# Peptides against a protein of PDB entry 3C66, part 95

Target 1, 189 residues: chain A of PDB entry 3C66
Amino acid sequence: KSWANLFEKNDFFFRYKFYLEITAYTRGSDEQHLKWSGLVESKVRLLVMKLEVLAGIKIAHPFTKPFESSYCCPTEDDYEMIQDKYGSHKTETALNALKLVTDENKEEESIKDAPKAYLSTMYIGLDFNIENKKEKVDIHIPCTEFVNLCRSFNEDYGDHKVFNLALRFVKGYDLPDEVFDENEKRPSK

## One batch from the design tools (peptide; made by RFdiffusion4, then SolubleMPNN)

Design b2_p20_3_s2 (from b2_p20_3, 6 letters changed)
Fold by OpenDDE base, seed 4:
Structure b2_p20_3_s2 (fold): chain B 189 residues (1-189), chain A 20 residues (1-20)
Amino acid sequence: as target 1 above (189 residues)
Amino acid sequence: STSSYDESKLEEFKNIIPEE
């Protein structure tokens, strides 16, 4: 299959059993998030390259488009909750306690001027070279290098009150709802 | 270098079990 076929949304989130989610979080301005997420996104390809050369990794394919979301985030606790709960279907329902910013509501006075957490999420589909399904794989080195690369780019990105970067290993059946269209059925376990 | 916070989160990636 051509590389082009790998990046079709509908196929991508059904093609792999495992995904690495890379989420850039910003509790601040849209401008801050644009810079931060743009940096993170620009480095994802380097992470992919480092993953691909690991013996335990058969395939690491990035989905090239980020998923964007934002929440009203009045408190630091809310921001921590977002980071804890986002990126997994089993936990994302907790985010319903927060106001999701949408095109329909973004101009509401209660939302427009509210503190926000911005999220940009990149996905890497993973296939493993393991003989036993219970075999452990170590990917912490390239992931750590990636985070270090992003965090070290600007001193401001070291402020965890504003900027965060999370990597999450997720099974296909536990992907967030955002990756599926309304007419798509979530992969089964 | 990553902060201790970031490092702690990535520690789990030392032992990923890609089990279905």
Scores: peptide ipSAE 0.458, ipTM 0.872, DockQ to the pose 0.476
Fold by OpenDDE base, seed 5:
Structure b2_p20_3_s2 (fold): chain B 189 residues (1-189), chain A 20 residues (1-20)
Amino acid sequence: as target 1 above (189 residues)
Amino acid sequence: STSSYDESKLEEFKNIIPEE
């Protein structure tokens, strides 16, 4: 099967039991976020290559498109909450306390000039080469190298008040709602 | 190098358990 068929949205989030989520966060301008997220996205392929050569990893397949969202984020505490709660179905309901920016509301005066947190999320589907379901896999080295590569690109990206980068290991049944269409049923446990 | 903050968040990746 051609690589092209592996990246169709239609089955990507049902194909794997496990996913690595990579989220670039920006509490600042849209321009700042475009630069930061674009950098992070450009390095995802390098992370995939490093994951694929690990003995415990059978498959690491990136989803080709980022998921984009933004929230009104008036405080630093709100920004910390977004980073804590985003990326898991179990916790994402806490984000309902914040105003999601949409195409329908972005021109409202209360939203247009409000401080915002921008999110760009990339997904990597994972298949493991383990004999025992309780066997541990260590992926921290390539993940750390990836974060270092992104953070070291510009000194400004060291400011955690503005720029953040999170990696999350997620089971398919706990993926955020954003990855599924309205007519799609979430994978069961 | 990663900040101490970023490194602390990646500590869990030393012990990924792909259990259903």
Scores: peptide ipSAE 0.464, ipTM 0.872, DockQ to the pose 0.481
Fold by OpenDDE base, seed 1:
Structure b2_p20_3_s2 (fold): chain B 189 residues (1-189), chain A 20 residues (1-20)
Amino acid sequence: as target 1 above (189 residues)
Amino acid sequence: STSSYDESKLEEFKNIIPEE
């Protein structure tokens, strides 16, 4: 079976101790974000292929659906804060200082015309071939190649004021709340 | 090519320690 059919949402975020998060950020139009995030998402399978052949990686499985969110983002400092705080349960509460855009509020005049930051996040579950828990694994080469592949597609994606791409290594107990349903208990440490 | 900013963020990925 293709890895696309291996995991449902309810099992995926409990299956692994470790995850790689790939987030595409856009401070601009919805159209700009759609193009940028669509490109990033289209390349995730190539990153998975490069990770799974590393000696220290036992398995790399992607979750097939992106997580989407957007915030009112009036300043560049707000955009930097989003990129710093998003992707970890430990830090994501700082995002409560910003207005989350929802289907219920998106037509409000104060939100509709406001500058926005858009986020699309893909997840890769990781299992390691490590006998000693203190052994190090190097994944920087596949990750660098992936970022280069995305950033080099269009010169406009080099503008970090508009387009950003972050990779974050996260433990299962520190995954963002967005990956769990309201009735699901977060994995314990 | 990766920007210096992107490269700096990926430097930590040279030394992933998969411990709980």
Scores: peptide ipSAE 0.450, ipTM 0.870, DockQ to the pose 0.494
Fold by OpenDDE base, seed 2:
Structure b2_p20_3_s2 (fold): chain B 189 residues (1-189), chain A 20 residues (1-20)
Amino acid sequence: as target 1 above (189 residues)
Amino acid sequence: STSSYDESKLEEFKNIIPEE
């Protein structure tokens, strides 16, 4: 496949066995989230570059578009739950307890003025340069540098009650449902 | 700087095992 074809959603989420998910969370205004997520998204390419030069990484390939979602998030516990459960097929069903904000419902009185958690998720497909599947790879440093780069951009981003940034290492068969179309079969283990 | 909270979340990235 051409390089261009690897940026198509359907090919991308079947291409790799492993993915790095980068999710920017905001419990606040849409404006706050746009700034925060936009910053995070703008730095993903730098993370990719840092990953690509690691000896254990053969390929680090970003998906070019974020996945966007928002939930009514009335409590801090709900916000913690979102951060805990989102990003894995195994756990994402817990999010069904929360009201997903959609274009169809966003103007409803109960939703319009409700506190919200906003999510923007970027994906990096990973291929490893290891022969033994049990060998360990350390990507802690570039990931930490990335998080620090994002968090340090503005002092307000230090408020974990509002702004969060999570990185999750996920296997292809455990990717969230959002990355697949209704007609697509989830990769098997 | 990265908070201790963020650091703790990334600790697992020291030992990624790319096993299928």
Scores: peptide ipSAE 0.470, ipTM 0.878, DockQ to the pose 0.513

Design b2_p20_3_s3 (from b2_p20_3, 7 letters changed)
Fold by OpenDDE base, seed 2:
Structure b2_p20_3_s3 (fold): chain B 189 residues (1-189), chain A 20 residues (1-20)
Amino acid sequence: as target 1 above (189 residues)
Amino acid sequence: SSSSYDEEKLKEFKNIIPEK
C-alpha cells in the first residue's frame, strides 16, 4: 500500500496493534488551545523521526489529522478526570458525566461562557522489531524529549492547571470510540 | 516542578511490552 493509503482513517486504526496517542489538553480559551495544540502537532513529526531510529521500532507512522473535542470543565477535578479517562475505550465512558461541547450546543447559555477543556489528539501507529514477547522497548527518552520540547516553547505551557500533554501507549482494541466510524467494528483482542 | 509531573507519567515508557 502506498504511504498515502496509510493516512486513510479506516485503514490506519486497523493496521497496527499498538498506537502512541498524544493528547494536548487546555483548560482555558480556544485561542490558548489552538496555539498549544498547534505547537504539539507541529512537533509530532520530530517524535516520529526519533522513534523510527530506535532498534525496537520497525514502524512509527503518524495519522495526519488530530481528533478534536471539548468539554465543559467547571473544576480542576473535572480536568484531572478528563486527563485520566480520555484516550482509552475502557475508561472513556466516564467522560459522559461531562457536557461535550458540540456545534449544536456551543451557543447555549450554560455552555457558551462555561470553563472548557479542549483536547487535540494525534496518533502514531507502531510496529515493533520484537520476536520475543518478553522483550521490552524503551521509548521513554524520545517521548520525554518531545514533551520537554513542547513545554519549553513558552513558559506559560509549564502551567499544568491550563496546559497538559499526555502520551498513552494504547492497543488497537482499546482505542477511543472516536477513531472508528459508526459502521466499523472495533478490533478484537 | 512541571517537568517532574510529566516525567512521572512517562515512566511506564521505559518498559513498553508490545504484548498481544
Scores: peptide ipSAE 0.389, ipTM 0.867, DockQ to the pose 0.471
Fold by OpenDDE base, seed 5:
Structure b2_p20_3_s3 (fold): chain B 189 residues (1-189), chain A 20 residues (1-20)
Amino acid sequence: as target 1 above (189 residues)
Amino acid sequence: SSSSYDEEKLKEFKNIIPEK
């Protein structure tokens, strides 16, 4: 299979057992989110390079396209809930309590002027080089360096009420529904 | 260093166990 096939959506989310999700959150304007998410996305390749050199990691492969979503987010509690529940199939159903912004509804008066949380999510497929299933891999250092690199770029990104960055380690069977097409079957355990 | 907020969220990454 060509190297190009590993970047196709349909193959990527079935290729790996484990994924690292990187989500940039913004509770503010679309312009604020574009700047923040664009910065985060620009640094993902540096994180990949740092992951690939770890002895416990055989492969760290980025998916090249972000997943974009936005919700009406009237309260800070809603914003915390989004960050807690997003990125796992087990918990994402809680987001149904919020209004998803779509191309069909974005011009509705109740949505157009509403406070919004914007989400941009990048995925890294992971293959591990461990002999014993009980062996632990520490990815804390490169992940912390990545978060620090993004947060330190602008002082405004220190405001956790507006800008957040979350990393989530997820199994392929627990990936969010957004990564699969309607005709695709979710990976089993 | 990361903020205390970000550091708390990343603590789980010290002990990734790639099990089923």
Scores: peptide ipSAE 0.361, ipTM 0.857, DockQ to the pose 0.479
Fold by OpenDDE base, seed 3:
Structure b2_p20_3_s3 (fold): chain B 189 residues (1-189), chain A 20 residues (1-20)
Amino acid sequence: as target 1 above (189 residues)
Amino acid sequence: SSSSYDEEKLKEFKNIIPEK
């Protein structure tokens, strides 16, 4: 079956038990985020290729579209909190303490001129080739190479106060609510 | 260093156990 038929959105977040989340964070301008997230997104395919050749990985399948969000982010502590809490259903409720930027509120004066954190998240569905349930898989090398590739592209991307890149290994039942439509029930444990 | 922070977060990926 061609890759094209797998891109029907409808079952991607139900198809795999495990996902790798790749989030590009920017605390700065929309232009800065567009450049940073665009770079990260452009390199995801290289990460997939490196994952696919690992003996413990049976399938690494990227979701084609990023998930975009932005928050009012007045402080560095807020930015650290976003990076800590985002990407897991267990912790994402902590983000309710921040103002989510929406199409309805983006023109409000208090939001328009506020410092913002921008988030772009890519997902990779993972299937493992493990013979024993206790077998460990090491994906550290390709993930480290990916992060280093993104960070080294421009010297400005070394500034963790502005630009961050997080990888998170997540179970399907712990995916963020953003990946499900209103009528979809999240996978149970 | 910028590299050390990212490397620390990625240490967990050395020991992924794909348990149900």
Scores: peptide ipSAE 0.400, ipTM 0.866, DockQ to the pose 0.476
Fold by OpenDDE base, seed 1:
Structure b2_p20_3_s3 (fold): chain B 189 residues (1-189), chain A 20 residues (1-20)
Amino acid sequence: as target 1 above (189 residues)
Amino acid sequence: SSSSYDEEKLKEFKNIIPEK
């Protein structure tokens, strides 16, 4: 199937057993996040190309739409917690301790001027070419090259207090709730 | 260094086992 047919959200998050999540984090301004996330997003295609040529990977397909969220993030500890808990259904409920910024609340004085963490998440669906259940796949090299490519673009992106980049390998049943519509049922184990 | 922090997090990707 052509890449074009994968842009329809309808079955992407049900099609694969495994996903690589790429999240750009920014604790700062919306402008800082737009630059950082835009850079990361622009490089995802290069990561896909490097994954596709690995012998253990049969398919690597990106979902082209980023998922955007932001939280009130008063402390560095809150920012670390977001990075630890986000990206897995098992752990994402911990984020309920923070105020999610929404279109409905963003103009409230207590939220408008609050420190924020911004998140942009890209997804890659993965199908593996493994005959034996015990076979391992190494994706460390292409992932490291990708992170280095993003971090090296601007010296400011070396500041982990502001800019972070996380890659997560997740199973389809453990995807965050944000990827499913209200009428969609999460994949079962 | 920023590189060492990111490299540590990516070490798990050396041994991905795509089991159900």
Scores: peptide ipSAE 0.395, ipTM 0.868, DockQ to the pose 0.466

Design b2_p20_3_s4 (from b2_p20_3, 6 letters changed)
Fold by OpenDDE base, seed 1:
Structure b2_p20_3_s4 (fold): chain B 189 residues (1-189), chain A 20 residues (1-20)
Amino acid sequence: as target 1 above (189 residues)
Amino acid sequence: STSSYNESSLEEFKNIIPEE
């Protein structure tokens, strides 16, 4: 069964208590981001396979569709702020200080010619095989291998002023608002 | 709490505690 058929959007973000978020960031052109995010997305399946074989991981299921957003990003400090605040409901409100690029506003002259940060985020739902809630799980090896694989693909991706890659371990109740429809209530703590 | 890591901080993924 293809992963695409396993999870409709409606249940995926309610099914797991824990998620791994993988975000590709680009402060540059749309073309640069398409290449970078496309590469990252192409490697997520490999990361899932490596997570699934860990003794502490019972299930690792990817959500197959990326979430995409872009912001007007006039400074490097703004780009750092985006990377710090994005990916958690607790912190994402700080992004309201930046102009979100939408289909409605993208042709405005002030937005069209502005420097932009592009974001593409993939989600992996995680179920752990732990007996005690205090048991530790080590996922650093497959995550490190994944990051190294993405960064080493092209020398240009070594420029952290342009290209960034972040992994975030998030609880279901702290997922970003973007993963829920307007009529959906986020999971409770 | 949410744990956020980039390539420079993946060492923290050695100690994931899946607490509610």
Scores: peptide ipSAE 0.277, ipTM 0.806, DockQ to the pose 0.291
Fold by OpenDDE base, seed 4:
Structure b2_p20_3_s4 (fold): chain B 189 residues (1-189), chain A 20 residues (1-20)
Amino acid sequence: as target 1 above (189 residues)
Amino acid sequence: STSSYNESSLEEFKNIIPEE
């Protein structure tokens, strides 16, 4: 199958055992988020290139489309909670305490004018060159460089109260529900 | 286990263990 076919959602979230999630968070305006998430998204390809050349990485394959979500986020604590709980099936249920913004509810008065946290999440499927399942892989350098690259682009992105960037190493069975269609069964351990 | 890392926690990416 051509590399082109691998970029479709199809089996991307079933193809790999491991994923790197890159989430751009914005607690602010949609315009702020569009700029921030757009920047982060534009740099993901550079991260992929840096991951691919690591000896421990066999494959680093980006999913081409971000996943977008937003929550009513009235407090800073809520924003911290979102960042802590998002990106894992094990923890994402905690987000049920917050109001998810949807196309159906976005015009409700209680939502429309509420402070929001915006999330854009990119996924990289990972396959490792490990002989033993207990071997460690070091990916911190490319990831750190990526974060620094994003943060250094604009001084405003240094405001952690507004802009955040998280990377999460996730197993396929622990991917967020958002990556699966209603008819898709979550991968089993 | 799933490992989540913010900017302050990227040091943990030194020790990714891709175990099932």
Scores: peptide ipSAE 0.284, ipTM 0.809, DockQ to the pose 0.299
Fold by OpenDDE base, seed 2:
Structure b2_p20_3_s4 (fold): chain B 189 residues (1-189), chain A 20 residues (1-20)
Amino acid sequence: as target 1 above (189 residues)
Amino acid sequence: STSSYNESSLEEFKNIIPEE
């Protein structure tokens, strides 16, 4: 299938056994997040290109639409918790302790003026060119280059209290609920 | 298991095991 067919939500989250999640985090203003996430998103295609040429990678296909969410994030500990728990079905239930910002509640006084953590997540579906199921694949170089490219763009992005970037290697059955429609069954192990 | 990494943990990406 052409990349074009993967730009829309279809069977993308069922097609691969493995996914690379790229999440841009911002504890700050919406404007700060827009700039940060936009930068990160703009560089994902370069990461894909670098992954595709690795001998151990058969396929690296991006899902081009970001998943966006925001939480009321009153403390630094909450921000650390978000970064620790987000991106895995096994752990994402911990986020229920935080107030999710929605279009319905964003104008509430308690939410409107609250400190927020913003999240934008990109997904790359991975198929590996391995003969042995226990064979290791090294993807740290392109991932490191990607992170460095994002962080080096602006000095402000060096503030980890505000801006964070995480990569997560996830199995299809452990993808966050956000990637599935209500009528879709999560992939089995 | 899911492997998550921030910038300081990217070293673990040297050892991705695509096992079911």
Scores: peptide ipSAE 0.274, ipTM 0.808, DockQ to the pose 0.299
Fold by OpenDDE base, seed 5:
Structure b2_p20_3_s4 (fold): chain B 189 residues (1-189), chain A 20 residues (1-20)
Amino acid sequence: as target 1 above (189 residues)
Amino acid sequence: STSSYNESSLEEFKNIIPEE
């Protein structure tokens, strides 16, 4: 398949059995999130390069565009819940307890002035060089270095009440609904 | 199973098992 086909949304989330999700969270202003997510996104390419050289990884291909969402997030507990539940089809239904901010509702007074959690998620499709189905792959080091690189960029990003970063290893059948179009069927197990 | 990791749980990435 051509390189051009790799970055088509419709094909990307069906091409791999495994994905690494990288989500930048911000409970604060849109400006704060823009800076934080922009930084995280700028470093994803470095993570990909480090993953590609691992013996257990055959392919690490980033999706080129972030997925962006925001929720009304009145409490710290809500913010923790978002971070716990987001990024898996199995758990994302818990987010229905929160108000998703949309273009249709963002101008409502109850939403406009509400505290918000912003999310930007990058995806990396993974293919593994495993001889045995029980073989383990260690991606801890590149992922830790990536997190440290993002957090160390500015002292303000050390405030976990505002800025968070999560990585999630997800199977294709458990990808969030956001990656599929309404007419697309999610991959089966 | 899928594995989710925040910054405090990245140690679990030492043992990624790409099981179908």
Scores: peptide ipSAE 0.288, ipTM 0.809, DockQ to the pose 0.289

Design b2_p20_4_s1 (from b2_p20_4, 8 letters changed)
Fold by OpenDDE base, seed 3:
Structure b2_p20_4_s1 (fold): chain B 189 residues (1-189), chain A 20 residues (1-20)
Amino acid sequence: as target 1 above (189 residues)
Amino acid sequence: EEEEKVLRKYGESDKMVLTV
């Protein structure tokens, strides 16, 4: 099957046992987030190229579309909680304490002018060359280089109060609910 | 439980060594 058919959502989140999540966070304006997330997204292909050449990685396949979400984020502690809890099914329920911004509620007075955290998440499916049970693959260097590349692009992106970037390694059964349609069953362990 | 590996900041996270 050509690479072109792999860009459709349909089986991407069922195809791999492991995923790397790349989340750009912004506590600020939508304009700030658009610039930051757009930068991060533009660099994902460079990370993929660096991952593909590592010993033990067989495939690194990016999903083509970001997942977008935003929360009312009144405090710095709320922003830290979002960054800690987002990106894993085990922990994402903690985000229910925050108001998710939706198309239905975005015009409500309490939400419209509230401080917000914006999230854009890219996914990379990973397949490994496993020779032995419980192999270790070190991806620290390419991930660190990617973070540094994004953070050093503009001086403003050094402000951790506004702009953040996380790379999270997750198993397919622990992907966030957002990646599955209502009729899709989460992969089993 | 295989520890989830998260890299947030340069030098502040555990080494991204994955067990697969």
Scores: peptide ipSAE 0.324, ipTM 0.810, DockQ to the pose 0.723
Fold by OpenDDE base, seed 4:
Structure b2_p20_4_s1 (fold): chain B 189 residues (1-189), chain A 20 residues (1-20)
Amino acid sequence: as target 1 above (189 residues)
Amino acid sequence: EEEEKVLRKYGESDKMVLTV
């Protein structure tokens, strides 16, 4: 099967049991987010390469397109909540307390002038070389190196009040709703 | 079910030891 068939969105989020989510957060301007998310996205391939060489990892397959979202984020506490709750179906409902910015509402005066948190999320599908159920795979080193690489690229990206980066390990049934189309059913446990 | 693992440089940083 050609590599092209592997990148159909519909199959990607059903193909793997496990995913690594990489989310770049920015509480600031769209320009700040574009620079930050673009940097993070540019480094994802390096993380994939580091994951693929781990003995426990059979496949690390990046999804090529980021998922973009933004929220009205008036406070630092709201920004922390976004970072805590985003990226898991179990917790994402807490984000309903915040105003999601959409194409339909972005021109509303209350939203246009509001402080915003921007999110760009990259996904890596993971398959493991595990013979026995409940084996442990340590991906801490490559993930930490990746975060440090992104955060150290520019001094400004060290400001956690503005720029954040999270890596979340998620099961396919617990992926955020945003990865599925309206007609798609979430994977079962 | 093993708890979700999240790595953040600032804030919660779990050891990214995955049980699969």
Scores: peptide ipSAE 0.332, ipTM 0.815, DockQ to the pose 0.784
Fold by OpenDDE base, seed 1:
Structure b2_p20_4_s1 (fold): chain B 189 residues (1-189), chain A 20 residues (1-20)
Amino acid sequence: as target 1 above (189 residues)
Amino acid sequence: EEEEKVLRKYGESDKMVLTV
């Protein structure tokens, strides 16, 4: 099967048992987020290449498009909560306490000028060379190198009050709702 | 409950050792 068929959203999020989520966070302007997320996204291919050469990884396949969302984020505590709760179906319901910014509401007076947190999330599907259940695969080095590469690009990206980057390992049944269409059934455990 | 592995901050996060 050609790689082209693997980029259909619906097939991608059902194809793998495991995913690595890469989320760029920005509490600031849209311009700041565009620069930060664009940098992170530009480096994902390097992470994929480093993952693919690990003996325990059979496939590391990136989804080509980011998922983007933004929330009204009036406090630093709200920003920490977003970073804590986003990226897992188990925890994402906590984000309902915040106002999601949408195309329909972005011009509302209470939202337009409000402090915002922006999120851009890239997904990598993972297949492992595991014959036996309970084998361990260490991806710490490639992930750390990736984070360092992104954070060291500009001194401004050292400001953790504004710019953050998280890598989350999740199972397919615990992917955020954003990756599934309304008519799609979430994978079972 | 399989502990979710998250790397947020360099040097402060647990090792990204996956049990699969």
Scores: peptide ipSAE 0.333, ipTM 0.814, DockQ to the pose 0.701; fails the geometry check
Fold by OpenDDE base, seed 2:
Structure b2_p20_4_s1 (fold): chain B 189 residues (1-189), chain A 20 residues (1-20)
Amino acid sequence: as target 1 above (189 residues)
Amino acid sequence: EEEEKVLRKYGESDKMVLTV
């Protein structure tokens, strides 16, 4: 398959056994989120480059588009729950307790002026040079450097009450439902 | 089940050591 075909959604989320999810969170305004997520997204390529040079990583392939969602988020506990539960199929059902903001409901009085958490998630497909399942790959350094790079760009991004950034390592069978179409079957274990 | 590795905040997250 050409490299171009790997950037298509349907092939991408079935191509790898492992993914790194990069989620930018904002509990604030849409404008704040656009700036924050845009910054994070702009740096993903640098993370990819740092991952690709690790001996244990054969391929680090970014998906080209973020997944975007927003929730009514009235409390700090709700915001912590979003950060805890989002990004894994095992836990994402907990988010059903929150109101997902959609184009259809965003103008509703109860939603329009409500506090919101915004999410933008980038995916990196990972292939490893490891034949033996007992081997470990340490990606802590490049991931930490990436987080620090994003967080240090503006002093405002140090406010964890507003801005958060998570990197989650997931298996393909535990990817969020958002990455699959209704007609697609989730990868098996 | 293998524990999910999440890096959220510097100093608050486990080491991103992946088992593959």
Scores: peptide ipSAE 0.309, ipTM 0.813, DockQ to the pose 0.707

